# Peptides against a protein of PDB entry 9IZ0: the designs that were tried, part 147

Target 1, 345 residues: chain A of PDB entry 9IZ0
Amino acid sequence: ITCLGSNGHTYKQLVKGGNDDLRQDAVMEQVFEQVNGFLRSYRKTSQRNLSMRTYKVIPLALKTGVIEWVQDTIPLGEYLDSAHKVYHPKEWSLSTCRKLIAEKQMEDLETRLKVYDLVCRHYRPVFRHFFLESYADPVQWFTTQTNYARSTAVASVLGHVLGLGDRHGQNILIDKTSGEVIHIDLGIAFEQGKKLPVPECVPFRLTRDVVDGMGITGVEGVFRRCMEFTLETLRREEDSLLSVLEVLRYDPLFSWLISPLRRMKKQKMQLENFNQPESGNITTDASRDPKIQRNNVSGESEAERAILKVRQKLSSTLSVEASVGELIRIAQDPSYLALMFCGWS

## One batch from the design tools (peptide; made by RFdiffusion4, then SolubleMPNN)

Design b2_p17_3_s2 (from b2_p17_3, 8 letters changed)
Fold by OpenDDE base, seed 5:
Structure b2_p17_3_s2 (fold): chain B 345 residues (1-345), chain A 17 residues (1-17)
Amino acid sequence: as target 1 above (345 residues)
Amino acid sequence: MSEVEKLLEEYKELLEA
């Protein structure tokens, strides 16, 4: 929809309805704004303008609301599919790669690793071209690539700590003006991605194209250091962050569990992506919601487990550098990436 | 890291300071 603001400007807005609990998105955006407050308070993070990019979410009902349309953005997955056809027209299509991974999804790790390596040899990274083609000025190119690495670092740490799932290329926007990443569709958090039909095994998205966008230094530079400064800030503000999450424990509207409907929708999408090209508007008639008695007792126990996991991820048992080093290693490890959903690559 | 990668990283650090 397009709305006229009280300032006389027109704003595009996305109306979501039916299947997604926009209250979870709105709550995660509030957590990100609190974290952005912490990042602004510390010199190491504030001097680098480290922030999680946020957007406005207004829940109107249980499963309906309005989302800010983030202007001048493109989904990472949309750019990568288009760019790969231009820069590597002799390589495999994304659909061929996804099909090959999907056909081997029930095989052993060794077979899945061989298939993943084969796909990697026939589908090379292209995301560096986003910066090279969008910015003719070397200073703008360098600034936007730096902003990309910084914003990806913040999002990677927060995504790990909060257990943000479903980080496929359509749920990550790139700002064409700043180079920053915007994470959308926050309805899978607190490690509920491990409850998907194909479990998410990596702490955040650090695929070859995500790394290729960081330029010649890859993860070894701005990205690693900005992850370290972000994690250092979150460890210092642990009690403040946990206090924000404890407020959510008492919100009867917040769900610490993936909704059965969202799980079924993701399962169906994972199964349908085996058979047909992305034709848009699936209006699934959701009229048969069984009365799931929310046992309040089960919600409190899952909230407590989620908060405990956040505390464990903020533990100072390892140095910041060692913790970030291990997260980067796991996020890039072929033994985990080969186990991911075929739409992850 | 190549010599070029080191110089680029030093330049990045100077822009981040």
Scores: peptide ipSAE 0.015, ipTM 0.366, DockQ to the pose 0.013
Fold by OpenDDE base, seed 3:
Structure b2_p17_3_s2 (fold): chain B 345 residues (1-345), chain A 17 residues (1-17)
Amino acid sequence: as target 1 above (345 residues)
Amino acid sequence: MSEVEKLLEEYKELLEA
């Protein structure tokens, strides 16, 4: 929908209805706003304007809400599919790559690694072209690429700590003005992605295209250092962050479990991405939500386990540099990326 | 390093500061 604001500006808004519980997204955006408070209070992160980009989520009902449409954005996956066709028109289509990975999903790791490597040779990174196409001025080009690396670093640390998993390219928006990333559809948090039929095995998305967008330095320099400063800030503010998460433990609107609807939607998106690229409005009239008696006991136990995992990820057992180094290594490891739904781009 | 690579390194230092 398009809304006229009281300021006379026109705002595009996304109305999600029927099947999306926006309360989880709204809660995660509130957690990011608190984390942005910590990032602004710490010198090393404040000097670099490190933040998680947020968007307004207004849940109107159990299954209906309004999401702020972030203006001047494009989904990463939409850009990559378009750019790949332009820059590499002789390489495999995204659908061919997806199909080949899926056909081998039940095979052993060695077979899946061979398939992943084959897909990687037939689908090269292109995301550097986003910055080259969008910014003719070298200073603006470099500023926006730096903002991309900075925002991706913050999102990667938060993605790991809060267990957001591998954010697929449709759940990552790129701001065409700033180069910053915006993470949308926050319906999988606290490592619930590991419980998917295709488990999210990486701490965050650091695929070849995500790295190609950082330019010639890749993960080294801006990205690595901004991850380190972000993790250092979160370790310092551990008690404050845990206190925010404890409030969510008692929020009757928050679900520490993946909703059956989101699980089905992700499972369908995993299955339908094999058959037709049609942007079909899946108006599945799943009107009969069985009253899942939230066995309160199972939700509390999942909340406690989630908070414990956050605390474990914030532990000082390893240096910040060693922890970030290991996270970057794991996020780029072909043995994990080959297990992902779309680990090649 | 080309002159362009040096300029990129200087800009990198400026934006990483």
Scores: peptide ipSAE 0.006, ipTM 0.329, DockQ to the pose 0.012; fails the geometry check
Fold by OpenDDE base, seed 1:
Structure b2_p17_3_s2 (fold): chain B 345 residues (1-345), chain A 17 residues (1-17)
Amino acid sequence: as target 1 above (345 residues)
Amino acid sequence: MSEVEKLLEEYKELLEA
């Protein structure tokens, strides 16, 4: 829909309906706004204009709401698929890579690592071209690439701390004007991504293309330093952040658990992205509800576990540098990336 | 052999060369 604002501007808005609870997105955006307050208050982060990019979410009902259409954006995955076809027309398609990873999904780690490495050789990083193509002016190029590395660093730390899941290339937008990342579809948080049919094993998305966008310094430049400053800020504001999350513990509208319906929808979307429509009438007799042991872990007990995990991730037991170093290592580890739905790009 | 098994064999041969 297009709405005319009281300021005379027209705003495109996405009406989302069906199975997605936009209240989770709205709550996570409120948490990001609070974190942006902390980042503005701390000298090392404020001097770099570090922020999590937010978008407006207006929940209208349990399954219906309005999302701000972020203008001048592109999904990372859409850009990458298009750019790979242009720069590497002789390499494998994204569909071929997905098929090969899916065929070996049930195999051992060693076999999955071999398939992942093979896919990586036939699908080379291209995300550096986003900045080279879009910004002919060297100052704009440098500024936008710097903004990308900064925003990715903030999103990576915050995504790890809050346990954001479902961080595939369609849920990460790139702002074509600023180079900043915008994370969307925030309904998988507090490590509920580990409960997906393909578990998320990385703390945040730091694939080869995500790194290629950082330019010649990769992770060792602006990105690492901005992760360190962001984590230092979140550790300083631990009690403030935990207090915001404790308010959500008592929100009867906030689900600390991924809904079975959302899990099944993500499972179908994962399977449909692997299956070309062979026209076979597989009557999926959907009747065998696997007895997911309804461990009636009260929503309160899951909230408590989530808050405890956030506190543990903010622990000062390791230095900021050591903690960031370990997060970067794990996020780039082939042993985890080979287990992901799309760990190669 | 699946298409993947063939590609893994070709890849193994390329690493041993």
Scores: peptide ipSAE 0.019, ipTM 0.513, DockQ to the pose 0.029; fails the geometry check
Fold by OpenDDE base, seed 2:
Structure b2_p17_3_s2 (fold): chain B 345 residues (1-345), chain A 17 residues (1-17)
Amino acid sequence: as target 1 above (345 residues)
Amino acid sequence: MSEVEKLLEEYKELLEA
């Protein structure tokens, strides 16, 4: 829909209906705004304008709401598929890569690593071209690539700390004006991604294409330093962040657990994306809710476990540099990426 | 707005004060 604002500007909005509870997305966006407050308060983060890009989410009912349309964006996965066809027309299609990974999904780690390496050799990174194509001016190119590395660093730290799951290329938007990343569909948080049919094995998305967008330095330089400054800020604001999360414990509407329906929907979409690789049109026609009695006692225990996990991730037992170094290592480890739905791009 | 959304807004106001 398009709305006319009281300021006389027109705003495009996305109406989501039928199947998605937007309350979790709205709450996670509010948590990101609080974290953005912390990032603005500290000199090391404020001097670099470090922030998580947010968007407005207004839940209207259990399965209906309005989402701000993020203008001038493209899904990372949509750009990468298109760019790969242009720059590497003799390499394997995304469909071929997905099929080979799917056919070996039940095999041992050694077999999955061999297939992952084979896919990686026939599907090379292209995301550097986003910046080279979009920005003819060297200053704009450098600025937007720097903004990409900064925003990806913030999102990577927050994604790890809050245990964000389902970080596939369609849930990450790229702003064509700033080069910043926008994370969407926040309905899998607090490590509930580990309960998906394809478990989340990495702390955040740091695939070869995500790294290729950082330019010649890759993860070394702007990205690493911005992760360090972000984690340093979150460790200083641990009690403030935990207080924000404790408020969520008392929301009877907030689900610390992935719903069986959402799990089944994500499973079906993963299986359909294996069988029909090119048609990005998500038709949402899942109608039947079984009334599962929510045992309230299980929700509080999961909230407490989630908050404890956030506290553990903010622990000062390791230096900021050592913690960031280990996160970057794990996020790029082929032994984890080979287990992912799309770990090669 | 959920009760959590209100309490997060109140907490935001306390952080901005």
Scores: peptide ipSAE 0.000, ipTM 0.186, DockQ to the pose 0.017

Design b2_p17_3_s3 (from b2_p17_3, 8 letters changed)
Fold by OpenDDE base, seed 2:
Structure b2_p17_3_s3 (fold): chain B 345 residues (1-345), chain A 17 residues (1-17)
Amino acid sequence: as target 1 above (345 residues)
Amino acid sequence: MTEVEKLLKEYEELLKE
């Protein structure tokens, strides 16, 4: 829909029906706004304008709400598929790569690693071209690539700490003006991504194309340093962050667990994306929810477990540099990426 | 270090201020 604001501007908005997820998205966006407050309070993060890009989510009813349409954005996955066809027209299609990974999904790790390596050799990174083609001015090119690395660093730390799942290329938007990343569809949090049909084994998305967008320095430039400053800030504000999460423990509408229906829907979409070429019409047909008796006792125990895991991830047992180094290593490890739905791009 | 890597490093230092 398009709404006329009281300021005379027109705002495009997405009305989403049939998704219990809008309240989870709205709550996660509130957590990100609190974290953005922490990032603004510390000199090391405020001087670099480090923030998680947020969008407005307004739940209107149990299954309906309005989401801000983020202007001037493109899904990372949409850009990468298009750019790969332009810059590497002799390489494999995304559908060919997906098919080969799917055909070997039930094989051992050694076989899956060989298939992943083969896919990687036939599907090279292209995301550097986003910055080179979009920004003719060298200062704009550099500024936007820096903003990309900064925003990706913040999102990577927050994604790890909060256990954000489902970080595929369609759930990551790129701002065409700023180069910043915007994470959408936040309804898989607190490590519930490990309960998906394809378990998420990486702390955040740091695939070859995500790294290629950082330019020549890759992860060893702005990205690593901004991860370190972000994690340092979150460790200092641990009690404040945990207090924000404790409020969610008492929200009877916040689901600390993936709904079985959402899990099945994502499973079906994963299987359909393996079997069909991407005809981009994600028709969100909302099939009837069976009345799952939410055992309230299980929700509170999962909230406590989630908060405990956040505390463990903020532990000062390792230095900030050592912790960030290990996160970057794991996020780029082929042994984990080969197990993912789309770990090669 | 390419000329682009040099420029990137110099600008990364400027963006620390």
Scores: peptide ipSAE 0.005, ipTM 0.326, DockQ to the pose 0.013
Fold by OpenDDE base, seed 3:
Structure b2_p17_3_s3 (fold): chain B 345 residues (1-345), chain A 17 residues (1-17)
Amino acid sequence: as target 1 above (345 residues)
Amino acid sequence: MTEVEKLLKEYEELLKE
């Protein structure tokens, strides 16, 4: 839909209906606005304009809502598929790579690592070209690439701390004007992604293409430093962040459990990323709303466990630099990337 | 043999090394 604002501007909005509970997305956006308050209050983060890019979510009902259509954006995965065909037309297709990873998904780690390496040799990174193509002015190029590295660093720390899952290339938008990342579909939080049939093993997405977009310094430049400043800010504001999450413990709109419907939808999307779209009209008669007896007792125990995990991730047992160093190492480890649906790009 | 079956066979050859 297109809405006319009180300011006379027209805003395109996405109406989601059917089985999409947008209340979790709206709550996560509120958490990000609070975190953005902490980032603005801290000198090391404010002087760099560090923020999580947010978008407006208005839940209208249990399964319907309005989402801000973020203008001038492209999904990371859509750009990468298109750019790879242009820059590496003799390499393997994205579909070939996905099929090989899928066919060996049930094999041992050693086998999956050999397949992952083979795919990586036949599908090279291209995301550097986004900045080179989009920004002819060297100052704009440098500014947008810097904004990308900064926004990716903030999103990576928040992704780890809040246990954001399902961070595949279709759930990450790139702003074509600023170079900043925008994370969408925030319906998996607090490590609930580990309960999927293919568990999320990485703390955040730091694939070869995500790194390639950072330019010649890769992770060792602006990215690492901005992760450190973000984590330092979150550790300083630990009690404030935990107080925000404690309010969410009692929010009847927030579900600390993945709904069976959302789990099934994510499982289906995981399987469809491996299967070619055969145009089979599977009319899933999803009309049987199982009375989700929210066992309130199970939700409260999961909320407590989630808050305890956030506290553990904010622990000062290691330095900020050591903690960020270990997170970057794990996020780039082939032993975890080989387990992902698209760990090679 | 599909392109993927070829690549799987090349991969099975790489597993024997």
Scores: peptide ipSAE 0.022, ipTM 0.633, DockQ to the pose 0.036
Fold by OpenDDE base, seed 4:
Structure b2_p17_3_s3 (fold): chain B 345 residues (1-345), chain A 17 residues (1-17)
Amino acid sequence: as target 1 above (345 residues)
Amino acid sequence: MTEVEKLLKEYEELLKE
């Protein structure tokens, strides 16, 4: 839809309907706005204009809402699939790579590492080309690549601290004007990604293509330093951040747990990405709600556990540099990336 | 030949058709 603002400007809005609860996305966007307040207040982050890119989410009902249309964006995964076909037309397709990883999903870690390495050899990074092809002016190229590295660093720290899951290439938008990343579909937070059929084992997405977009320095320089300054800011504002999360503990509408429906939907999407669309209209009559006995692990106990994990991630036991160094190491570790649905790009 | 090397060969053959 297009809305006319009171300022006379027209705004495009996305009306999302279906089985997705936008309340969790709206809450996470509010948490990001609070964190952006902390980043603006701290000299080291403010001087670099560090922020989590946010968008407006207005839940209208349990299954319907309005989302701000983020103009001039592309999903990272959409760009990477298209660019890989252009720059590496003799390499394996994304479908071939996915199939191989799936076929060996139940195998041991050693076998999965060999398959991951094989896929990596036949599917090379291309994300550097986004900046080279989109920005002919060297100043724009450098600025947008720097903005990408900065925004990715902020999103990586926040994604780790808040335990954001489902960070696949379709849930990360790239702004074609600024080079900034926009994280969407925030409905898997507080480490609920570990409860997915394919558990998320990385703290954030730092795949070969995510690194390739950072340019010649990779994770070093801008990205690492911006992660350090972001983590330093969050450690300084720990009590403020925890106070924001404690308000959510008492929100009866906020779910600290992944819904069984959302988990099943993600499982189906993971399976459907392996099958070519045979045009079978399976009208699944959604009428049989199986009474899954909610083992009443009280939503309060899960909220407390989530807040405790946030506090633990903000611990000053390790230096900021050591903590960021370990996060970068784990996020790039083949032993974790080989376990992901798409850890190679 | 490991199972992975076999799979590789099968896919390299499929990429030649």
Scores: peptide ipSAE 0.021, ipTM 0.590, DockQ to the pose 0.032
Fold by OpenDDE base, seed 1:
Structure b2_p17_3_s3 (fold): chain B 345 residues (1-345), chain A 17 residues (1-17)
Amino acid sequence: as target 1 above (345 residues)
Amino acid sequence: MTEVEKLLKEYEELLKE
């Protein structure tokens, strides 16, 4: 829909209807707004304009809401698929890579690592070209690439600390004007991504294409330093951040657990993204509801566990530099990336 | 043999080296 604002500007808005609970997204955006307050209060983060990019989410009902249309954006995955076809037309298609990873999904780690390496050799990074194509002026190029590295660093720390899941290339937008990343579909948080059919094993998305967008320094320099400054800020504001999360413990509308319906929907989407529709009428008789014992883990016990896990991630037991170094190492580790749905790009 | 079946076969050959 397009709405006319009281300021005379027209705003395009996305109306989501269906089974997606936009209240989760709205709550996570409120947490990001609070964190942006912390990032503005500290010299090291404020001097770099470090922020998590936010968007307006207005939940209207349990299953209906309005989302701000983030103008001048493209999904990372859409850009990468398009750019890969242009720059590497003789390499494997994204569908070929996905099929190979899927076919070996049930194999041992050694086999999956060899498949991942093979896919990586036939699907080279291209995300550097986003900045080279979009910004002819060297100052704009440098500024936008710097903004990308900064925003990716903030999103990586927040994604780890809050346990954001489902960070595939369609849930990460790139702002074509600023080069900043915008994370969308925030309804998988507090490590609930580990409960997906393909468990998320990395703390945040730091694939070869995500790194390629940082330019010649890769993860070294702007990205690493901005992660360090962001984590330093969150450790200082631990009690403030935990107080914001404790309010959610008492919100009867907030779900600390991925809903079985959302889990099944994500399972189908994962399977459908692997299977080209061969028109076989497999009437999968949906009647085998595996009685996953509803351990009635009270929503309160899951909230407490989630908050405790956030506190553990903010622990000062390791230096900021050591903690960030380990997070970057794990996020780039082939042993974890080979287990993901799309760990190669 | 699909392109993917060819690639899987080349991969199975590479696994034997």
Scores: peptide ipSAE 0.022, ipTM 0.621, DockQ to the pose 0.035

